# Ledger of designs, part 149: peptides against a protein of PDB entry 3OGK

Target 1, 307 residues: chain A of PDB entry 3OGK
Amino acid sequence: ATPDRLSRRFPNLRSLKLKGKPRAAMFNLIPENWGGYVTPWVTEISNNLRQLKSVHFRRMIVSDLDLDRLAKARADDLETLKLDKCSGFTTDGLLSIVTHCRKIKTLLMEESSFSEKDGKWLHELAQHNTSLEVLNFYMTEFAKISPKDLETIARNCRSLVSVKVGDFEILELVGFFKAAANLEEFCGGSLNEDIGMPEKYMNLVFPRKLCRLGLSYMGPNEMPILFPFAAQIRKLDLLYALLETEDHCTLIQKCPNLEVLETRNVIGDRGLEVLAQYCKQLKRLRIERGADEQGMEDEEGLVSQRG

## One batch from the design tools (peptide; made by RFdiffusion4, then SolubleMPNN)

Design b1_p22_5_s3 (from b1_p22_5, 8 letters changed)
Fold by OpenDDE base, seed 3:
Structure b1_p22_5_s3 (fold): chain B 307 residues (1-307), chain A 22 residues (1-22)
Amino acid sequence: as target 1 above (307 residues)
Amino acid sequence: SLEEKQREELEKWLEEKEEELK
């Protein structure tokens, strides 16, 4: 699957997914630029893959020039761009994408590493896009973007259903949640406990259709904000929550319709028992070994074969 | 022979990748 061979065989290709790391046995047999850099693919997309609407780069090196070329080549025909765990670009590259691809529906840069120059890319997206359905910069570090632009996006993009963000203070996203009437999935944000204000987050209003959720740094004091709609929750991402075993049990008992759970080893055998008892619709369970296994602060935070 | 085998494997791998992109 060289770029030119692919275009000759599949001139009407609409979706392309590239992974940057070939199998180890093949690595020495292919040029490094084809295995890691998107440049040769972007060149081919620009020249010959004229029906391509979806691009997914995973663990690849992507430059601003690559993004600029891709943006100009596909323009409003580009519906999906996923920079999944990619590196090598700056926010200037993102700006080019959102400037030229104004009908983009999915924009993902989850876990990508980049140089942040400014927040113009999100502002430009907010000013001109009305097509966005999925926005995902989960596990990224943006410091110069504005939550107001996110609110504007929610207001203007009526089909917006999934948003995953970095460490925005959740209270800064109140306007976003109010505007995002059709939002079904939200991950990220930052819950910051205030000992002096225990009810700091109790008045948060979430979109009525929200059913897939992952709030970063959610502790037991913040967890009750989910209780009013816990029965509606289908997916929980607790990887970055600050919940102990007992907290997991409490929350899980309130989520009988849970289908997907992602959490850390802190759930323990006890949590798994509760999960089995109350969540009969569970389809997928992901348990990561987090700092809890290294620090073992909770005696019940171990998942054994008995659980 | 080793090089030939590696080339064949690479070609097969590339073909599989093309099919995955359909």
Scores: peptide ipSAE 0.000, ipTM 0.360, DockQ to the pose 0.025
Fold by OpenDDE base, seed 2:
Structure b1_p22_5_s3 (fold): chain B 307 residues (1-307), chain A 22 residues (1-22)
Amino acid sequence: as target 1 above (307 residues)
Amino acid sequence: SLEEKQREELEKWLEEKEEELK
């Protein structure tokens, strides 16, 4: 069905999720007006979907013009925008969204590819938004945004509960963590080991309600920063952690209330045994194979059919 | 024509998306 058909069928649509075709197919085979592009949908949203408050594009081509049109059409009625693995836009498009949609609650750009022109979009968001609950640009590369703007967002948005970021140095986020009093989930950042300063991160203070966590590049030397609140942790993302099997065992033993674990094959059968022993509340387990773990001969570092 | 076939495929794809929104 075409966008116009959808609007006729669902004139009171409040939430729209569109999944595009695989990226490879989009670039080579699909013209601009095809279902891989959001343009025809944005046109329809602007004209006929006047109650729409939540938009989720997954693997779609999104232009700055599309974002600008969407922003102006929905304005403060837009509560959720998720650009999930999308491409085709720049930070100018993001600026338009945050400028016109000042009551947005959820803004996601996770794994999206874009051209970064400046950090104005985050600054604008910091200056005018007080409604934000979820901010997610996990697995993106922003080099021109300021940690101070993130801190300002935390201070001004009292309902901010989930923040996922790219490769910010964790020490630059000290002010953010202090301000984010109600934060429950944090993913991303960058932990950088310094041999000359083994306790570089030991004085980090995390938000008191933090229970879902994924710190990038966390190694065994940094892992102890979690121990004071490990019993509170319900979700761990260890996909980008630098933990070996024994490190996993150590951490898991300290997280008896763990419900969700995402990790790599390095957890091994031993880690899975420890998980089963200590984490009785576990609901979901995701194990990915890392590129570096292919062909490993260490039996403890591999999940076998026995584990 | 090739274009016609592509349009048909697109229409089918869009129909699937509509069903996902129900």
Scores: peptide ipSAE 0.000, ipTM 0.363, DockQ to the pose 0.034
Fold by OpenDDE base, seed 5:
Structure b1_p22_5_s3 (fold): chain B 307 residues (1-307), chain A 22 residues (1-22)
Amino acid sequence: as target 1 above (307 residues)
Amino acid sequence: SLEEKQREELEKWLEEKEEELK
């Protein structure tokens, strides 16, 4: 498929999703001449796709120039931009997007790689956006953005329902959680264990509607912070949690309404048994192999054919 | 063209495989 062919066939296209390079497992199946640049598509969007409001680039090469062109071309008509596992841009590109697309509802850059120049993009978003519903920079590395800007976004965007972030210290997000009254989903953050202060996170207050959750580096000492609302949890992302098999069992038993679980192989057969016993509404289960679990001999922490 | 058709088929196949890997 080519951009020009697409625009000719669908001049009124409102949503576009492009997939570039495959996952690592499929890398060898892709011809060397496989294109992954969004540039020709952005050009076509600018010229011929005047009704496009949703753009999803997956595993594409995206430059700042591409983002700038897209931003200017669609401006406030752009409601959704997903840079899903993309690369090639800097925070300047993000700044352009949020500067020109002030009514954006969904901004995703999950697992994208980029050069971070500053935190201006998030600040600009905080200062001007009131439409945001989904913000997702999960599994990204930002060091120059401010949690205060995130709080401002929560305060100003009343329809904000899903936020996924990088390694923000969770305590720095207290204000954010207080402001995000309609938040249903949160992933990311950083729980940092302090041996000298085991109750460090016990006073953390989550939004009342929170039902999809994935706290990074959550260990057994932090896990109890979920217990007050565990019954309303529908989705858990435990991929980056620091929970062992028994911890999984403990948490799962507290989540009878769990529908989606994403976790590592550490859940083991035991955890899967508990899951089956207590989570009757489960509809999706994802189990990944963690790097830390490679070479582990503990069979309990491994999923076998029993589970 | 034949090449375009083959590319489209490959893209579809890849998309299916990508979804399976999610």
Scores: peptide ipSAE 0.000, ipTM 0.382, DockQ to the pose 0.034
Fold by OpenDDE base, seed 1:
Structure b1_p22_5_s3 (fold): chain B 307 residues (1-307), chain A 22 residues (1-22)
Amino acid sequence: as target 1 above (307 residues)
Amino acid sequence: SLEEKQREELEKWLEEKEEELK
């Protein structure tokens, strides 16, 4: 299967998802013939897939040139770009995307590896985009972007419903949360315990519609900030929370409407029992085995009754 | 329908591509 074959068969293709090699293989600079590079696909998109609105690259090598070409080729017709666990680009490539694709609705770089040159891409997005619905750079390391730009995005993009970020100090996102009135999902951030200010997060105000949540480094001392709206929580990402088994039990008991739970094996049998007892609407359970680092060993599936 | 047939062909093509990338 080649890009040219696809375009010839489906010239009016609107959505394209490509999967590359597993991450381990990608890091070893796999040959082009393995389909790891997006370049031939971007070329084909530019030339022949003129109705394409959504692009999803998973575990692929993406260069700045590729992004620039894609951006210019699709411009405001591009509504979705997902760089899922990709590598090979810098923030210059992202800048090109947001500069040329000003009506983009979904921008994802989750778990991608890149070289960060500056924070201009987020600033540009903040200055010109009003269409954004989903912004996701979860599990990335941006150090040069500004929380103020994120706030501006929230203010200008009234349809913004899902935002996943890296390790922003949560208190720096107060303005963002205030502005993001329609936000339903938030993941990431950083909760940092301060012995000298134990209650520094207790007055944190979340968007009223927030129902899917994953706060990084949330410990038992910070967990109570969720209690006022725990009943409306539908999805919890606890993969990077600092909760023990009993903490899980405490939180789960307060989330009777929980539908999706992602956590680590620290939940234990006790936590699973509590989950079964209190979360009758649970649809999906993901349990990562091992340390906080995502490994190959996880259990995911629908929750069923056990005898 | 033609659209359904095209969708099926696309799905098959994508599956083949995924296999090549494994």
Scores: peptide ipSAE 0.000, ipTM 0.372, DockQ to the pose 0.026

Design b1_p22_5_s4 (from b1_p22_5, 12 letters changed)
Fold by OpenDDE base, seed 2:
Structure b1_p22_5_s4 (fold): chain B 307 residues (1-307), chain A 22 residues (1-22)
Amino acid sequence: as target 1 above (307 residues)
Amino acid sequence: SAEEEERERLEEELEKRQKELL
């Protein structure tokens, strides 16, 4: 169906989720194929979907003009914007969103590809937003945003419960973690091992309510920073951790309340046995094949049919 | 077209979610 058919059928639509074509098809998108572009949908939202509070675009082409039109059309009525694996926009489009949608609660751009012009969008968000609950730019590359703006957001947004970021050095986020008193979920960052300073991260203080966690590049030397609150951890994202099978076993044994685990094949059958033994509240398990793990014939790092 | 079918499925999902919120 077309956007116009949707608005006629659902004039009081509050939430819209659009799924585009897989990314591989996006490069071959014939300009005439509007199915991959959000433009006709944004036009329809602006004209006819005046009660829309939540927008989720997945694997779609989104331009700065589309974001600007959406921002101006919905303004403070927009509560949720998710640009999930989208492309075609710049940070100017994000700036328009945060400038006009000052009461936005959820802003997601996870795995989106965009051109970074500056860090103004995050600065503007920090200066004007007090409603933010979820901020997610996980698996994105930002080089021009400031950790200080993230700290300001944490200070001003008392309902901030989930933050997922790119490759921020974790030590630059100390101020953020101190300010984010109600934070329950954190993913991303960057742990950089220093052989000369094995205790580099040992003084890192996490928010007291933190229970969903995924630290990128966490190795066995950094893993002990989780031990003081491991019993309260309910979700672990270990997809980008640098943990071996034995490290998984060590961590899992300390997380008896774990409900969700996302990890790679490196957990092995042994790690799965430990998981079954110690994590009786487990609800969901996701095991991904690591790109580098396909070549390792070593039995200890593979999940077999027995596991 | 396959794209139209996918959009129709999406509309049905949206309708279902709206009914659940109401």
Scores: peptide ipSAE 0.000, ipTM 0.371, DockQ to the pose 0.023
Fold by OpenDDE base, seed 1:
Structure b1_p22_5_s4 (fold): chain B 307 residues (1-307), chain A 22 residues (1-22)
Amino acid sequence: as target 1 above (307 residues)
Amino acid sequence: SAEEEERERLEEELEKRQKELL
């Protein structure tokens, strides 16, 4: 559908999801008129889709100008923006969004590629937003944002239930976790082993309602930090964990209420047997091949729902 | 809901057009 046809057909559209070309195709010289650019859609949103509250761009090229136009056109009516695996923007575009859309509830940039100019966008969000429910910049590389701003967001946004971040040192997020009283989901961070401080993370306090979790670089030494609340875990993201087969078995046995597991092929047949034995409520299993696991045969019987 | 059905139809139309452009 062309943007113009969409607006004519659905002038009262509240939610729009656009899917661009697969990333492999995005690296090829996409002609300017290709459905990969959000510009014509943003123009149409600005002119004709006045009731639009939710925008989801997946694998599209998004410029700062596009974000600025969208932000100004929708302002406080914009409740959801998802830049899912998008590219072409900088943190200036994000700054425009959070400056103009002060009542945004969901902001996602997961796996997007961008140029980072500064951390002002997160600071602005922290200073002015009280509505945020979902913040997701998982699998992104922000180096100039402050954990303190994330803590401020947690204090001010009482409905904050899901936060996914990049490679923050997990100890820098202690204040955030203490403030995020209603947080149900957390993914990301960085666990960094210190041979001189083996109990570096043992005193981490997680939000009481936390039930969906993915800690990056969690090894077997850090895994015990989950044990006090493992029984309440419903979703685990172990894609970036540093767990071997036996570690998977140990953790899975402690998560009887697990509904969703995302992990690597390292779980093996043994891990799957343990999963079947202990996790009777499992609804979704995703197994990815790790780089080091290139060459392990697809274990027979793995129903991977590729999402 | 009628809104969900319209969203699904729109997504399908967008996907069809993307396939036609490929």
Scores: peptide ipSAE 0.000, ipTM 0.367, DockQ to the pose 0.030; fails the geometry check
Fold by OpenDDE base, seed 5:
Structure b1_p22_5_s4 (fold): chain B 307 residues (1-307), chain A 22 residues (1-22)
Amino acid sequence: as target 1 above (307 residues)
Amino acid sequence: SAEEEERERLEEELEKRQKELL
C-alpha cells in the first residue's frame, strides 16, 4: 500500500507497522525514493494520521530528519516507537524523539544500526520521561550511554516492565535493578567471568517480579544467580548464554513454569528431553544454529530429528 | 522554566545538527 492510500482509507489509524525489504536488498535495490525509506510514510503521518500513537518500522531506512519530523508531528501523542532492525539514523534522531515525545511508553531499537554521537538521548529520557513501560535496545552497541541514566529511568518510570539492553556490565546495573521494582523482563547485559572473583555476581538482587530473562554471556558459574527465582521464570533467552547441554538441563529442571525458551542447538536431544519432562507449560521453543556448531562434532550437543 | 529552557536549547542544537546533515 502507498502512504497516501493508507491515510485515505484509515484517517483514524492508531497503529502503523511497516515492513521494509530484507537488509540485503536495501542497499542496492531500493530506489532512493521508495520502499525502504520511511520518509514518505513520516510525511503522511505528519499530515494525515493525526491519531497515530504507535509506529513500528521493521527493516526500514530511517534518517534523523525522519525521526525529527515524526517527533514534532506526534509529540506527546506518540506512545510507541519501534525501530526494529532499522538503519540510517544517529543518536541525534533518538534525542529528537525523547525530547519531543515525553510521554512515550515503548521505545525499541532492537538490532538497529546507527551512528552513536553521544549518550544525550538516554539522559534526556531519564530527565523527563515518567511514562516508559518498555525500553529495548537489545543487540545494539552503545558505548556512550550511562547506566546511571538507566537507573534514573527505572526510578522515575513506575510502569517500567520490560528492559532490554546491550552489553552493560551487570554489576553496573545493580542500581537499576534496585530501582526497577515492577520489572518483569530483562534481557542483555554482560556477565564477565573473573577467575579471581568467581562469586562476583552471586549477590545480585533482581526485581521481585522478574519472569522473562536473557542474560548475555551467562555461563555455568553465573547461572546459579537465577535459582532463587527460577520457579517464576516464564521466558528464557539463552541465545547468548554460554551454557553447555548439561547446564541447560540443570537450569531447565529448575524452571517448571517455563513457557518460552530460546536457545541454540547446544541444548541437544538430552536438553529437549529434560525440557519435555520438567516444563509442561512450554508454549514456544526456538532453537537457533550457533556459529560455533561447525566445530563441535559432539553428537550430544546437536538436536537430532528425534527431539 | 528551567526545563523549558533546557528543551529549547536542545531543540536548537538538534536543528543545527540537522542542517549539517542536509
Scores: peptide ipSAE 0.020, ipTM 0.511, DockQ to the pose 0.040
Fold by OpenDDE base, seed 4:
Structure b1_p22_5_s4 (fold): chain B 307 residues (1-307), chain A 22 residues (1-22)
Amino acid sequence: as target 1 above (307 residues)
Amino acid sequence: SAEEEERERLEEELEKRQKELL
């Protein structure tokens, strides 16, 4: 499809999703420029797609100039921007988006690669947005953003229901969790085991409505923090958890209402048996091989064809 | 480079916008 053909055919288009690279291609195996640039699409959006509220770029090259043009063209009419596995922009582009699109409801940069200049984009979002429902920069590396801005967003955006973040220390997000009264989904963060302080996270208070979660680096010592609300968990992402087969069994038994499980092959046949026994509401199961597990299949448990 | 110049222009514009919002 070409931008000009799209606008001619659908002048009243409200939602656009573009895919630049094949789904099966590893990012590192494909040249950055192969996925295509969003520039011609942004030009067409700016000129001819005046009702567009939702934009989703997947595996495309997006420059700061592209984001700036998009931001100015759509302004407060832009409700959704998803930069899904995109590259080529900096935090300046994000700053432009949040500065001009003050009514944005969904902002996603999941697995995108970018240059981080500062944390101003999140600060600006915190200062001016009250509409945000979904914020997702899962599997990204933001080092200059402030957990305080995330807390401010939670306080000001009463419809905030889903937040996925990078490697924030979970204890830095205590204020955020307290403020995010309507939060249903949280993924990311970083749980850091401290042998000298085994109860480091035991007093962590999660939002009351939280039912979809994925805590990164959660080990068996941290897992008990979920037990008070395990019965309300509907989706669990254990892809980046540090749980072995027995730990999976322990947790799964406490989640009878689990609908979606994403985990690694470490769950093993035993974990799958326990899952089948206790999780009668399960709708989706995703099992992946971790990068580190390609060599450790024999030690950490394997899912066989019988499992 | 042309990209650097465009970045500088964008930064200046963003700074101006930020000042207007304060």
Scores: peptide ipSAE 0.016, ipTM 0.468, DockQ to the pose 0.036

Design b1_p22_6_s1 (from b1_p22_6 with E8K E9K K14V E16R E17K)
Fold by OpenDDE base, seed 5:
Structure b1_p22_6_s1 (fold): chain B 307 residues (1-307), chain A 22 residues (1-22)
Amino acid sequence: as target 1 above (307 residues)
Amino acid sequence: EEEEEELKKIIEEVLRKREEEE
């Protein structure tokens, strides 16, 4: 469909999802006429789609100018923005979005590639937003954002239920977890083993309603931090966990209410048998093929190179 | 029983896909 045809046919459109190229690595190879750029769509949204409150771009090229135009055109009417595996923007574009769209409920930039100028966008969001329900910058590389701003968001946004982050040291998020009283889902962070302090994460307190979880680099030594609430876990993302087959079996046995599992091939046939035995409510299973011999760093490096 | 059968199907599909790619 073309933007012009869409707006003429559906002037009262409230939700738009656009999909670009199937692979993130091909972002820069998308011809303008192939629909890989969001610019013509943003132009049409700005001019003709006045009721649009939800925008989802997947695998598209998005510039700061596109984000600025979208932000100004929709302002407080924009409730959802998902930049899913997108590229071409900087944190200035994100700043424009959070500055103008102060009632945004969902902000996603999962697996997007961008240039980071500063952490102002998250600070601005923390200062002015009270509506946020979902914040997702999973599998991104932010180095200039502050965990304190994330804590402020949790305090101010009472409806915050899902947060996915990049490689924050999990101990820096203690204040965030304490503030995020209604949080149901958390993914990301970074667990770093310390041979001198094997129990450094054992006192980590999670939100009471947490039931969807994916901790990056969680090994068998850190896994016990989940045991107090394992029975309430409904979704596990173990793609970036450092668990062996036996560790999977141990954890799965403690999660009888598990509905969704995402993991690597390391689960093996034994893990699948244990899963079948203990997780009778399982609805979705995703097993990614990873060379268990390749360190998670190599796999992450490959993902980063792909988008 | 229905939930168990659904889980079984999911696991069987995963195992089948694994065998096809090995």
Scores: peptide ipSAE 0.022, ipTM 0.563, DockQ to the pose 0.023; fails the geometry check
Fold by OpenDDE base, seed 2:
Structure b1_p22_6_s1 (fold): chain B 307 residues (1-307), chain A 22 residues (1-22)
Amino acid sequence: as target 1 above (307 residues)
Amino acid sequence: EEEEEELKKIIEEVLRKREEEE
């Protein structure tokens, strides 16, 4: 569909984000003189920005030394740290942050690349933090962190409303979901289909206030776990779901209050028609081209450029 | 993006003030 046709179909659409290849344009936000390193920024924060509560770095090089300096300079005054698509640090840097910034409310490292030494940073966070509202390490590769620490965080942080994780087996997060009574948003995890146990996830209990959701590797067999609360879903991330066009149609029909949808081109023109019919409150639509979808000849699953 | 732009502006202003004082 052309942008014009989408606007006609979705009169309440406030933002359309068609993401192709990540544009190098974000490098323009970093002064050329700083080479993409956060070090000059951290120096200025430490020396001159004594009231700064929120720090957000995107696509920057961050060292453990930078994180340590930031942590010590801001300590309990740091409320928000976002390392969005950053690189150059290890889990030692994260450990420094959570050790010194015990009142941090938002910790994000989504799509960041780092060297994982151990899971101590999450353990330390679990032991000392009670203020956390947002924890996001979506699209990261942590292998040494414990789901028990995540459960402890949920138990201790009463204001925890949004958690995005990597590839945790969803069944290992049962305790976390039970503890996270105020959780509104969850993304990530891993659903692993077992042909021998088709109902493996059917007894999964989600937090009662959950309305923003993105389960990784969710297929049509797992999708029914959402049906009991589909009417309360406001945001759905299907970028990493294993749903075909018809599956999208089935799910969308059950989400009449959907405001934000993020999905792949597999939704097709048919899925967009169903979306327009059933989701009258839709505000934002993101459609990404899947890398693998270039090869599937099925015409029906492609959003036509003309459509 | 708004928070990053704000931080950038703050730092640029601090650096500018330092250059004016030197």
Scores: peptide ipSAE 0.021, ipTM 0.507, DockQ to the pose 0.036
Fold by OpenDDE base, seed 1:
Structure b1_p22_6_s1 (fold): chain B 307 residues (1-307), chain A 22 residues (1-22)
Amino acid sequence: as target 1 above (307 residues)
Amino acid sequence: EEEEEELKKIIEEVLRKREEEE
């Protein structure tokens, strides 16, 4: 549907999800001529969709002007913004969002490409937001944001349950983990091997409710940091872990309550056998081909809750 | 038992697809 048709038909729309490259079945809903730009939609949101609380753009071109218009139009009524694999904006656009939408609960930029000007957006979020539940800039590159702002967010946002970040050194997030008392999900960070200090991560304290986890660059030497709470892990993201087949087997055996596993083909048949043996509650399995094995599509297995 | 059977099906499907791609 064109934005104008949608707004006329659903003036009280509360949630909007747009995909830049819809599957064939959805082509009738999005004019081809929009080229994946959100601008026409933002215009329509600003003018006619006054009840909109949730916006999800996937694989779309988003400008700073678009974000600014959206921010001003929805202000504190905007609860969710997801820029999923989007491009075309800078951190100025993000700053506008967090400045005007002070009650935002979900902010996602996962796999988005943007120009980073400064870290002000995260600082502003830290200074003014107390409502945040989900913060996700997983698989992004922010070099100018501060871990201290993330800690402040954790301290001020008591309902913060899911945080996914880029390549923060995990040790810089100690304060964040201490503050994030209700955190259930964490993905990202960076584990860096230090030959001179092999146990530098062994004393890392995670939030007590943490059950969905993905640590980037986790190798077999760092993997033991999960063992004390492995039994409570329900979702594990190993896509960016540095684990071999046997390491997978070791970890999986310690996660009997695992419901979701995302990993690479390195798990192998052996790992899958171990998974079947020890993880009886598994609902979803995603296996991606590693960089070394070019050509296989991601395999996703979904178990329906209704046996 | 139902959950175990579902897991087996998922794994079997993954293995089947892998074999087809080899």
Scores: peptide ipSAE 0.021, ipTM 0.469, DockQ to the pose 0.026; fails the geometry check
Fold by OpenDDE base, seed 3:
Structure b1_p22_6_s1 (fold): chain B 307 residues (1-307), chain A 22 residues (1-22)
Amino acid sequence: as target 1 above (307 residues)
Amino acid sequence: EEEEEELKKIIEEVLRKREEEE
């Protein structure tokens, strides 16, 4: 579909999702007018899609100018922006979004590639937003943002239920977890083993409603921090955990209410057997190959809600 | 019971695919 045809047919469109081609194809000298650029869509949104509140770009080329135009055109009417595996923008574009769209509820940059100029976008979000429900910059490399701003967001956004972050040291997020009283989902962070301080993370307090979790670099020594609330875990993201097969078995046995599991092939046949035995409420299973075995599609299963 | 059987099928399919990829 073309932007113009879409706006003519659906002038009251509230949600738009655009999918581009895989990144490998996008960077290999694709013509400028390729459907992978959001520019023509942003133009159409700005001019004709005045009811649009949700935008999802997946694997698209997005410039700072595109983000600025979108931000100014939709302003506080924009509730959702997802830059899913996008590229071409900088943190200046993000700053424009959070500056102009102060009532945004969902902001996602998961797996996007961008140039980081500063941490101002997160600071601006922390200073002015009280509506945020979902913040997701999982699998991104922000080095200039502050965990204090994340804490401020948690304090000010009482409807914040899902946060996925990059490689923050998990202990720097203690204040965030204390403030995020309604948080149900957390992914990311960084668990760093300290041989000299084995109890480093044992006193970590998670939000009481936390039931969807993925802690990056979680090894078998850190895994016990989940045991006190393992029975309430509904989703586990173990893609970036440092767990072996036996560790998977140990954890899965403690999560009888698990509905979604995402992990690597390290789970093995044994882990899958344990999963079948203990996780009767499982709805989705995703198994990825390890980084060294790149090339095949993820294996996903969905359990039907048949009684 | 139907949910359990569906879960078994999913796991069996995953196992089958893994064996085919080895």
Scores: peptide ipSAE 0.024, ipTM 0.471, DockQ to the pose 0.025

